# Designs tried in a protein design run: peptides against a protein of PDB entry 5JNO. Part 31

Target 1, 112 residues: chain A of PDB entry 5JNO
Amino acid sequence: MVAKFQPPPEYQLTAAELKQIVDQSLSGGDLACRLLVQLFPELFSDVDFSRGCSACGFAAKRKLESLHLQLIRNYVEVYYPSVKDTAVWQAECLPQLNDFFSRFWAQREMED

## One batch from the design tools (peptide; aimed at target 1 F44 F100 R103)

Design b1_p24_3_s1 (made by RFdiffusion4, then SolubleMPNN; from b1_p24_3, 12 letters changed)
Fold by OpenDDE base, seed 3:
Structure b1_p24_3_s1 (fold): chain B 112 residues (1-112), chain A 24 residues (1-24)
Amino acid sequence: as target 1 above (112 residues)
Amino acid sequence: RELPSTGLPEERFEQLYQEIRERE
């Protein structure tokens, strides 16, 4: 039996809230990037916006961890079921997430 | 309006998102 994914309360989005993000998205990969910013704004600043989720544990500021990726993927799957296929996730979403996140911090290092 | 999960204002989210996209 497959259990339904249930995110921690701090990262829970209603159907309406998720739809708003989807309506602004150009693709599954773009949706993933928007979710990254909305769910984890603390990864893009020195300010911690987290609510102290015990399930999240300590997260490296400049690294996308498994929990970040899993949460994003589960929301993307709602509107892009094809990303349930790992090959599709790795080809269409994961590279865009990594590029989006890495470019941000690479640029920050150059500015410092 | 604030995003309920993070408390981040919607306008602030859009500013941050666009800032990152412009770095491409």
Scores: peptide ipSAE 0.437, ipTM 0.868, DockQ to the pose 0.054
OpenDDE base, seeds 1, 2, 4, 5: peptide ipSAE 0.434, 0.427, 0.427, 0.442; ipTM 0.866, 0.859, 0.862, 0.868; seed 5 fails the geometry check

Design b1_p24_3_s2 (made by RFdiffusion4, then SolubleMPNN; from b1_p24_3, 9 letters changed)
Fold by OpenDDE base, seed 4:
Structure b1_p24_3_s2 (fold): chain B 112 residues (1-112), chain A 24 residues (1-24)
Amino acid sequence: as target 1 above (112 residues)
Amino acid sequence: PELPSTGLPEEEFQRLYEEIRERL
């Protein structure tokens, strides 16, 4: 059988931490988005580390990567086992995350 | 519980957006 995904130590949430996020969530989609913010706050920052240092070659990209999504899915599955099905994840949960991330930056750009 | 197939309701989005603004 395929080994279960194990989050890196820096992204390992305790049951209590996860429950706190769940208690703040109004829906499964809301839970996924809250996990995104909680686990990866750097994705919502305007800080450009490469500004003033073109030689270091650092380029931060505002993009949801596979690891981000896998980690979120790992925790959403605890309360919504149906997302273990890839088809369900892609049809129901993944669009919520993409929409939220897109809407976030759209609104931030309007406020600048 | 069921997962939605469309984006977050506007009320939920705004709640989360404001929360982010306060924390980040």
Scores: peptide ipSAE 0.553, ipTM 0.865, DockQ to the pose 0.260
OpenDDE base, seeds 1, 2, 3, 5: peptide ipSAE 0.550, 0.550, 0.552, 0.552; ipTM 0.866, 0.865, 0.866, 0.866; seed 2 fails the geometry check

Design b1_p24_3_s3 (made by RFdiffusion4, then SolubleMPNN; from b1_p24_3, 11 letters changed)
Fold by OpenDDE base, seed 3:
Structure b1_p24_3_s3 (fold): chain B 112 residues (1-112), chain A 24 residues (1-24)
Amino acid sequence: as target 1 above (112 residues)
Amino acid sequence: AALPPTGLPEERFEALYEEIRERE
């Protein structure tokens, strides 16, 4: 049998949890954004742990990495199988994810 | 029922998501 990708235990959602997120979603792209927030809240943290502590020099990553995208895509595919096609994923989900994430941090920069 | 430890509880998720959504 062909081996299937399985998320690490740290990012394993139950069917009920995923369904709950799906039920709240307006589209595959919206679902992707909701999953981004749900699975990786640390990407939206504005806490500066390095401030005043050289030993705590942790700089929050403000970039979507391949691991983030892969994990999100695997869950989106459950209810939107069309995103298995890379062209569909790049047209329907990636732009929304990038805009969603970029606008958040762009707005934060304007507020600071 | 329980989300992964790295994830957010439902209430915190909704709050954060709505905050970000309103910025678009």
Scores: peptide ipSAE 0.432, ipTM 0.861, DockQ to the pose 0.052
OpenDDE base, seeds 1, 2, 4, 5: peptide ipSAE 0.389, 0.423, 0.359, 0.416; ipTM 0.841, 0.859, 0.835, 0.860; seeds 4, 5 fail the geometry check

Design b1_p24_3_s4 (made by RFdiffusion4, then SolubleMPNN; from b1_p24_3, 11 letters changed)
Fold by OpenDDE base, seed 3:
Structure b1_p24_3_s4 (fold): chain B 112 residues (1-112), chain A 24 residues (1-24)
Amino acid sequence: as target 1 above (112 residues)
Amino acid sequence: RELPSTGLPEELFEELYREIRERE
């Protein structure tokens, strides 16, 4: 059996912290996006985004990895247990997460 | 190409975008 998933300390939210985010959320997808911003501010850093190979000109691109998505989903499930169903997660939350993340960087690039 | 509607409210995007920018 695989051990229970345990988030790193920096991504551990208290019940009160999570409740505060939930109170601002209107849906599971909404909550997911808010959790993305709160849990992983490093994914939106200009420094991290621009980091890359100076010689080849390749710039590293931030991406939503499985760990990020799993952590978000774990918290969303607390108030929206239906996302335990993968089909629901992929229909209600994942598209909004991807859209928010992509739109963020698209907007940032337009401003630079 | 046309992106499908994901249900992401524009108001939510604007709110979170502003919040992120203010933290930088």
Scores: peptide ipSAE 0.674, ipTM 0.891, DockQ to the pose 0.460
OpenDDE base, seeds 1, 2, 4, 5: peptide ipSAE 0.671, 0.673, 0.674, 0.670; ipTM 0.889, 0.890, 0.892, 0.893

Design b1_p24_4 (made by RFdiffusion4)
Pose (drawn by RFdiffusion4):
Structure b1_p24_4 (pose): chain A 97 residues (1-46, 62-112), chain P 24 residues (1-24)
Amino acid sequence: MVAKFQPPPEYQLTAAELKQIVDQSLSGGDLACRLLVQLFPELFSDRKLESLHLQLIRNYVEVYYPSVKDTAVWQAECLPQLNDFFSRFWAQREMED
Amino acid sequence: SLEEIYEEAREKALETLEEMNEES
């Protein structure tokens, strides 16, 4: 309806780059976690899993898992897995010392 | 540099994801 949305260049993936990540993904949730690592490594250095970031990941995930267009599927599969992956990463880091 | 820092953070995040996949 309204406009063409494109992510900032630093978060733009080519179709080839997206296909490669998908080929390694075990599931929609795994794809979502891999995309979080590829797109937003700054989130893992010294939370900000904020709405714009999550929506960008969802948009990529939907190219190959179109059922993720249903918000219930996103909330049932991908979103818990992203938050638990992120929580686990940071707890692991907390515990190193 | 920021690039090195982000690459190291990326490697650590991938290790976490590999551990989660092995446990699944």

Design b1_p24_4_s1 (made by RFdiffusion4, then SolubleMPNN; from b1_p24_4, 13 letters changed)
Fold by OpenDDE base, seed 4:
Structure b1_p24_4_s1 (fold): chain B 112 residues (1-112), chain A 24 residues (1-24)
Amino acid sequence: as target 1 above (112 residues)
Amino acid sequence: SREERLAAARQRALEVLAQMEAER
């Protein structure tokens, strides 16, 4: 069985906060991208992040790690239950997340 | 400040996302 993932306090969204993000989203994949931005702004900057969290505090810069994806997926599942199916998650959300993240840094590299 | 840099990064990210959304 898969253990229920509990996010660290700094990544715990209220129902109202999540709803606001959902209301701005066009799809499950779009929601995933918005959650990425809201939960992990450090992945879009050169700012060092130190929260004292042994589980999430040592994330690599400019890389989407399994912990990031797992947390995002858990929130997306609330409004798009179909992503509980790994095949759906990999077809609908992961490509958009990767495209978004790659596009962001590709553009930043051209600007630097 | 750190907070300002994070806010700016978030805004830039959202702008990229908006561009992608507009292309769909």
Scores: peptide ipSAE 0.677, ipTM 0.944, DockQ to the pose 0.917
OpenDDE base, seeds 1, 2, 3, 5: peptide ipSAE 0.676, 0.676, 0.676, 0.677; ipTM 0.943, 0.944, 0.944, 0.944

Design b1_p24_4_s2 (made by RFdiffusion4, then SolubleMPNN; from b1_p24_4, 11 letters changed)
Fold by OpenDDE base, seed 2:
Structure b1_p24_4_s2 (fold): chain B 112 residues (1-112), chain A 24 residues (1-24)
Amino acid sequence: as target 1 above (112 residues)
Amino acid sequence: SREEELERARRRALEVLEQMLAER
């Protein structure tokens, strides 16, 4: 038996917190993007907070790592169990996450 | 503060997200 994945304390969401985000979301992909912002705001900051956090283990400042995606997927599955299927996850959530993330930094680059 | 900077980042990110969603 594989133990259930338990997010680090910094990335734990209560049922109420998750529901609030879900209430703002219109799709699984939308939910994924909102979770990205809520769980990992440091990925959208010019300040390298990951270096200041020895516990998070995320060294890449402007890159979506596998662990980021796994955490997001775990929460999305609560309300959209279909994303347990990798094909669904790759078709509905990953493209939106990547588009959103790249768009954000593209805009930031233009503003600099 | 660090927390304030993170909140600003969240707001900016959400603005971009809302713009992206509005275009669909």
Scores: peptide ipSAE 0.702, ipTM 0.950, DockQ to the pose 0.933
OpenDDE base, seeds 1, 3, 4, 5: peptide ipSAE 0.702, 0.702, 0.702, 0.702; ipTM 0.951, 0.951, 0.951, 0.951; seed 1 fails the geometry check

Design b1_p24_4_s3 (made by RFdiffusion4, then SolubleMPNN; from b1_p24_4, 13 letters changed)
Fold by OpenDDE base, seed 2:
Structure b1_p24_4_s3 (fold): chain B 112 residues (1-112), chain A 24 residues (1-24)
Amino acid sequence: as target 1 above (112 residues)
Amino acid sequence: SREEELRAARERALAVLAEMQAMA
């Protein structure tokens, strides 16, 4: 058996925190978007917070990576078990995540 | 501060999400 996925400490949500986000969500796709904002606010920031990090040398990218999506999916599954089916995840959550993220940065690019 | 910038980013993101939902 594969061990249950455990998020890194920096991306851990308590049951209460997750419940709060769920209560604000209208659907699984909406929940996914809200989790994206909550877990990875750095993806929505113009500031490169890692510039001075000599230890990691990380350069922020405006891109949704596999690990981001996996973490979000794991939390969404708690309340929407159907997203365990990849087809459901790809139909209900991924399009909304991508559209949301793209719209955000498209709008920001138009702002002076 | 970094924390302030992240909070501001979240607020902007949620505003965009709200707009997107209103258009749908």
Scores: peptide ipSAE 0.690, ipTM 0.947, DockQ to the pose 0.825
OpenDDE base, seeds 1, 3, 4, 5: peptide ipSAE 0.687, 0.689, 0.687, 0.687; ipTM 0.947, 0.947, 0.946, 0.947

Design b1_p24_4_s4 (made by RFdiffusion4, then SolubleMPNN; from b1_p24_4, 18 letters changed)
Fold by OpenDDE base, seed 1:
Structure b1_p24_4_s4 (fold): chain B 112 residues (1-112), chain A 24 residues (1-24)
Amino acid sequence: as target 1 above (112 residues)
Amino acid sequence: SRAAELAAAAARAEAVLAEMQAMA
């Protein structure tokens, strides 16, 4: 039996915080994208906040990894239980996450 | 600084999300 998911302290959301994000979301995929921004701001910056230094100039890795996706999925499941089905997750959320993340950085690069 | 970066990311994210929703 797999232990119940417990996010690391740095990625904990209160019920109120999650509710606020949900209220702003129009779909499960939209919610996933909003969670991505809230949980992992370091992925949207040129600095790596995981090191606790915003002045060191270390470039953040711009990649969605398994841990990111798992954490997001666990929160999305609270309000969209259908994403517990991997096929639904892969059809409704993953494409939007990848599209959003790619578009975000494509836009930033065009501004350079 | 994290808060500032989050705010900036959130602002840009809203624009991107709006564009994606318009395409859907």
Scores: peptide ipSAE 0.542, ipTM 0.898, DockQ to the pose 0.611
OpenDDE base, seeds 2, 3, 4, 5: peptide ipSAE 0.538, 0.536, 0.541, 0.541; ipTM 0.893, 0.893, 0.896, 0.896

Design b1_p24_5 (made by RFdiffusion4)
Pose (drawn by RFdiffusion4):
Structure b1_p24_5 (pose): chain A 97 residues (1-46, 62-112), chain P 24 residues (1-24)
Amino acid sequence: MVAKFQPPPEYQLTAAELKQIVDQSLSGGDLACRLLVQLFPELFSDRKLESLHLQLIRNYVEVYYPSVKDTAVWQAECLPQLNDFFSRFWAQREMED
Amino acid sequence: SDELDDAIQTTLDEFSTEQLELAE
């Protein structure tokens, strides 16, 4: 309806790059976590799992798991897994010391 | 850093494995 949306260049993946991540993914939720690692490594260094970031991941995930267009599927599968992956990463870091 | 990347990848592998076990 309104406009062409494209992510910033630093978050743009080629179709080939996206296909490769998908090929390694066990599920939609795993894909979502792998995309979080690939797209946003700055989120893991010294939370900001904020809405624009999550929507970008969702947009990529929907290319191969179109049922994720249903917000209930996104909230039931991918979103809890992303938040638990992120929480676990940071707790593991907290505990190193 | 390599150390941080290893930590991210370890977290991802462990988490993915747990999700497979829960799905079974």

Design b1_p24_5_s1 (made by RFdiffusion4, then SolubleMPNN; from b1_p24_5, 12 letters changed)
Fold by OpenDDE base, seed 3:
Structure b1_p24_5_s1 (fold): chain B 112 residues (1-112), chain A 24 residues (1-24)
Amino acid sequence: as target 1 above (112 residues)
Amino acid sequence: SSELQELVEQTLREWSEEQLQRAE
């Protein structure tokens, strides 16, 4: 049998938690965005760690990395198995994630 | 923070509503 992917404990959602998010979701793309918020709140943070350490030139990257996308996709597949098809994932979910994430930071830029 | 979370949720809500309108 093929081994099933298991997320790291820090990104593990219970069945109840996942169901709650699904119940609030309108589509697979919407679910993906909600999972993004729940799993990776640090991606939305404006906190600059370099401010606390002058020796640190670290700036948080405001980008969705492969690991983020894989974890989200794995949960989306539970209720939207069609996203197992890469073409479907790239057409229905990935653009939605990027759009939502970009909108957030665009809005933040306008507020500053 | 709570303020940041609210902003995220607001953006999500507005985005979701737009997606709903597109589907209709």
Scores: peptide ipSAE 0.413, ipTM 0.864, DockQ to the pose 0.869
OpenDDE base, seeds 1, 2, 4, 5: peptide ipSAE 0.412, 0.409, 0.411, 0.410; ipTM 0.864, 0.863, 0.863, 0.864

Design b1_p24_5_s2 (made by RFdiffusion4, then SolubleMPNN; from b1_p24_5, 13 letters changed)
Fold by OpenDDE base, seed 1:
Structure b1_p24_5_s2 (fold): chain B 112 residues (1-112), chain A 24 residues (1-24)
Amino acid sequence: as target 1 above (112 residues)
Amino acid sequence: SSSLEQLVQNTLAEHTQQQLELAA
């Protein structure tokens, strides 16, 4: 009924690329974390995007937005169709994504 | 100081290891 979600071109993965990530993954949640790293390297950067634009005032935020999560979920569903169930997604994938992301920034803040 | 890539890989390795331990 609902049109199939199509990721923006800059976030497209080939079947071979996705399979390579899957082969390295232990679970759907682990796959989600690996996809986060591969798809959105900008979320792990300290780059201040407001530096070059005084008019817009935009600054990068350290959060996972709905678009990020939806894109990751779409790829995870290819090999773990159970995450189509929102309850499964929230129990198996979201906690691991949040833990992974928060752990990264905690380590980043403690290291030189 | 560690590079960004090193931090990402270390975090990923730790996460994977913890999942293995939880599943054991």
Scores: peptide ipSAE 0.551, ipTM 0.905, DockQ to the pose 0.730
OpenDDE base, seeds 2, 3, 4, 5: peptide ipSAE 0.550, 0.547, 0.543, 0.549; ipTM 0.905, 0.905, 0.904, 0.904

Design b1_p24_5_s3 (made by RFdiffusion4, then SolubleMPNN; from b1_p24_5, 14 letters changed)
Fold by OpenDDE base, seed 5:
Structure b1_p24_5_s3 (fold): chain B 112 residues (1-112), chain A 24 residues (1-24)
Amino acid sequence: as target 1 above (112 residues)
Amino acid sequence: SEELQKLVEETLRQHSEEQLQQAA
């Protein structure tokens, strides 16, 4: 038997938490964007994570990594099973995620 | 940060409105 994917504890949402986000969402792509905000707030900040940890050389990156996307997709699939199809995921969700993320940082650049 | 949260929410709002407009 193949084990089910389990997100790290810091990215684990209860059914109630997920439902709350879904209730705010207009579509699978919109849900994906909202999940991005909820799961990975660190991606929307310039805070250096190494500031509190001298042993850590981590620096915040303005980039959506494959693991971020996979975690989001796993939750989106619960209510929008069509995204199990990679073509649907790439056509409906990925563009919205990228546009949303890029828009955010573009706006941040204008604030300075 | 409250300002950061506002920017995130505004970005979400813009995204949602654009999606609705495209669907119409």
Scores: peptide ipSAE 0.591, ipTM 0.916, DockQ to the pose 0.954
OpenDDE base, seeds 1, 2, 3, 4: peptide ipSAE 0.589, 0.589, 0.585, 0.590; ipTM 0.917, 0.917, 0.916, 0.917

Design b1_p24_5_s4 (made by RFdiffusion4, then SolubleMPNN; from b1_p24_5, 13 letters changed)
Fold by OpenDDE base, seed 2:
Structure b1_p24_5_s4 (fold): chain B 112 residues (1-112), chain A 24 residues (1-24)
Amino acid sequence: as target 1 above (112 residues)
Amino acid sequence: SSELQELVEQTLREHSEEQLRAAA
């Protein structure tokens, strides 16, 4: 028996919070993007942790990690059970997440 | 920041609008 996934406390959404996001969503893929914004706002920030430290050469990585994706998928499954199928997740949600995230950073880079 | 949040929301809106058009 595999234990049920439980998100870390900092990423726990109430039923009401999730419902609100779902009400604004057009599809499972759209919901995934909205969850990305709500759950991981830090991924959209351009924080320079190397400020004041020229020696560390810190470079922020702008990528969606497996844990981010898994957490999002688990919430999406609540209202779109079809994404339990990996093929559906890869066809409907992952491309939208990647496109959305890439578009954001592309726009940010154009402003610099 | 407010500017950053606005860009996030703008990108999200554009994504949603494109999905809506594609579904029509």
Scores: peptide ipSAE 0.582, ipTM 0.917, DockQ to the pose 0.899
OpenDDE base, seeds 1, 3, 4, 5: peptide ipSAE 0.579, 0.580, 0.581, 0.581; ipTM 0.916, 0.917, 0.917, 0.917

Design b1_p24_6 (made by RFdiffusion4)
Pose (drawn by RFdiffusion4):
Structure b1_p24_6 (pose): chain A 97 residues (1-46, 62-112), chain P 24 residues (1-24)
Amino acid sequence: MVAKFQPPPEYQLTAAELKQIVDQSLSGGDLACRLLVQLFPELFSDRKLESLHLQLIRNYVEVYYPSVKDTAVWQAECLPQLNDFFSRFWAQREMED
Amino acid sequence: ELEEAREKALETLEEMNAEAAAAA
């Protein structure tokens, strides 16, 4: 309807780059976690799993798991897995010291 | 620094996947 949306260049993936991540992904949730690592490494350095970030990941995930267009599928599979992956990463870091 | 953070995040994901495979 309204406009062409494109992510900032630093978060743009080529179709080839996206296909490669998917090929290594075990599931839609795993794909989502791999995309979080590839797209947003600044989120893992010294939370901001905020809405624009999550939507960008969802947009990529939907190219290969179109059922993720259903918000219930996104919330049942991908979103818990992203938040638990992120929580676990930070707790692991907290515990190193 | 961001590449090291990326590697740590990937290690976490590998650990989670390995635990899930062991549970299955």

Design b1_p24_6_s1 (made by RFdiffusion4, then SolubleMPNN; from b1_p24_6, 9 letters changed)
Fold by OpenDDE base, seed 5:
Structure b1_p24_6_s1 (fold): chain B 112 residues (1-112), chain A 24 residues (1-24)
Amino acid sequence: as target 1 above (112 residues)
Amino acid sequence: SLEEAKKRALAVLDEMQAEQAAAA
């Protein structure tokens, strides 16, 4: 049997939760962005994520890390198997994620 | 709060998607 990726418990989505997000999505790229918000809302918060983890000293940065992208891709693949192809992932999802994330913080910085 | 952050993020996403749809 081929080993499947098991996300950490804090990033688990039920089938119903995932379906709800999919139903709101217009494309694989849109789904990826919505998953980003649902799985990692702390990336959009002004609250310092490091407040909750004094032990590890990890400071959350305003960037999309490989772990974030991998987890999102795993869920997107459920409904858009074509993103298993790296070329498709890089063409359809990554640009949307980067544009969305950058746009969010650009707007926040202008408002602040 | 995280919930407020999610709400703001989704609002930005909706605007982004609306612009893309209009340009298509």
Scores: peptide ipSAE 0.700, ipTM 0.945, DockQ to the pose 0.881
OpenDDE base, seeds 1, 2, 3, 4: peptide ipSAE 0.700, 0.698, 0.698, 0.696; ipTM 0.944, 0.944, 0.944, 0.944

Design b1_p24_6_s2 (made by RFdiffusion4, then SolubleMPNN; from b1_p24_6, 7 letters changed)
Fold by OpenDDE base, seed 5:
Structure b1_p24_6_s2 (fold): chain B 112 residues (1-112), chain A 24 residues (1-24)
Amino acid sequence: as target 1 above (112 residues)
Amino acid sequence: ELEEARQRALAVLDEMLAERAAAA
């Protein structure tokens, strides 16, 4: 039997929560970016997210990791099944995610 | 804290999306 990806509980969205984000989105790429913000606000914070975490010791970095992208893709697939095709995911969603994330930190760097 | 980060991120996203919409 094929293994099913199970997100950590802190990144589990209800159908209602996901629908709310979808209602704000006009495309799969847009949805992906909004999911990025909703699920991983720590990636946009100057505050050390790992502060106080003695269990994992992991410090959040200003980097989109494969696990972040995989989790976002899983949610996007619910409303945009075409992203199950890797070529579609790489053409429609990944560039927007990367552009958005890079733009954010580039602007923050200029404000310093 | 994290909520402020969300708001800043969403502001950037909205700007980016507005630019794309204008170019479409």
Scores: peptide ipSAE 0.703, ipTM 0.944, DockQ to the pose 0.918
OpenDDE base, seeds 1, 2, 3, 4: peptide ipSAE 0.703, 0.700, 0.703, 0.700; ipTM 0.944, 0.943, 0.944, 0.944

Design b1_p24_6_s3 (made by RFdiffusion4, then SolubleMPNN; from b1_p24_6, 8 letters changed)
Fold by OpenDDE base, seed 5:
Structure b1_p24_6_s3 (fold): chain B 112 residues (1-112), chain A 24 residues (1-24)
Amino acid sequence: as target 1 above (112 residues)
Amino acid sequence: DLEEAKRRALAVLEQMQAEAAAAA
């Protein structure tokens, strides 16, 4: 039996939810971006994410952490198994995620 | 709130998609 990644309950997607996101996606990179929004909406919020978690003391930063990326990659692999190849992940998904995330906050800063 | 954040994020993504499609 091959070990499988088990995401925390708050980041669990049902098959139906994942399929809906996939149906809206044009590519693996696009799927990754949509998953970023659905799984981690707090990364796009002006509200202090740490406000709700005084126990852990973790302050959310405006950056994509390894845990975020790993979680997204695991879901993307369901429909785009080629991203199991690190080279494919780095060429097709990571640039899209970084560009999307950076553009979002760049625009927000310009609006202020 | 988080729903508003999601909506804004998706709007940016859709705009990027439109730009990419126009450039293709």
Scores: peptide ipSAE 0.713, ipTM 0.948, DockQ to the pose 0.919
OpenDDE base, seeds 1, 2, 3, 4: peptide ipSAE 0.712, 0.712, 0.711, 0.709; ipTM 0.948, 0.948, 0.948, 0.948

Design b1_p24_6_s4 (made by RFdiffusion4, then SolubleMPNN; from b1_p24_6, 7 letters changed)
Fold by OpenDDE base, seed 5:
Structure b1_p24_6_s4 (fold): chain B 112 residues (1-112), chain A 24 residues (1-24)
Amino acid sequence: as target 1 above (112 residues)
Amino acid sequence: SLEEARRRALAVLDEMLAEAAAAA
């Protein structure tokens, strides 16, 4: 049997929580974006992540990192197995994630 | 707050989806 990915506790979703997000989603790309918001709300916050962690001093950047994308992809695969194909992931999810994330901060910059 | 961040993010997402649907 293939080993399954075990996300860190802070990024775990129950089956019910995931289903709820899926029910709100129109596509795999939409699901990916909603998962981004659910799992990593700090990426959309004006509050620095460093305020929540004095020990590590990690400052969250306004950037989607590989770890973020990997965690999202793992959840998307549950309902959209086709994203296991990298080409599908790059065509159906990554562009939507990048567009959404960029749009969010571009809009925020205009409001400042 | 993180909750406010989520709400703002989802609002942007919904707007993006609406525009995409209108352009299709």
Scores: peptide ipSAE 0.697, ipTM 0.943, DockQ to the pose 0.880
OpenDDE base, seeds 1, 2, 3, 4: peptide ipSAE 0.695, 0.696, 0.694, 0.693; ipTM 0.943, 0.943, 0.943, 0.943

Design b1_p24_7 (made by RFdiffusion4)
Pose (drawn by RFdiffusion4):
Structure b1_p24_7 (pose): chain A 97 residues (1-46, 62-112), chain P 24 residues (1-24)
Amino acid sequence: MVAKFQPPPEYQLTAAELKQIVDQSLSGGDLACRLLVQLFPELFSDRKLESLHLQLIRNYVEVYYPSVKDTAVWQAECLPQLNDFFSRFWAQREMED
Amino acid sequence: LDEIYEEAREKALETLEEMNEEAE
């Protein structure tokens, strides 16, 4: 309806880059976690899993798992897995010391 | 900053690998 949305260049993936990540993904949730690592490594250095970031990941995930267009599928599969992956990463870091 | 972000990426990927092994 309204406009063409494109992510900033630093978060733009080629179709070839997206296909490669998908090929390694075990599931939609795994794909979502791999995309979080590839797109937003600054989120893992010294939470900000904020709405724009999550929507960008969801947009990529939907190219190959179109059922993720259903918000209930996104909330049942991908979103818990992203938050638990992120929580686990940071707890692991907290515990190193 | 690029080196820091690359190290952080590696650690995030290690966490994801551990989570996938546990799911097997």

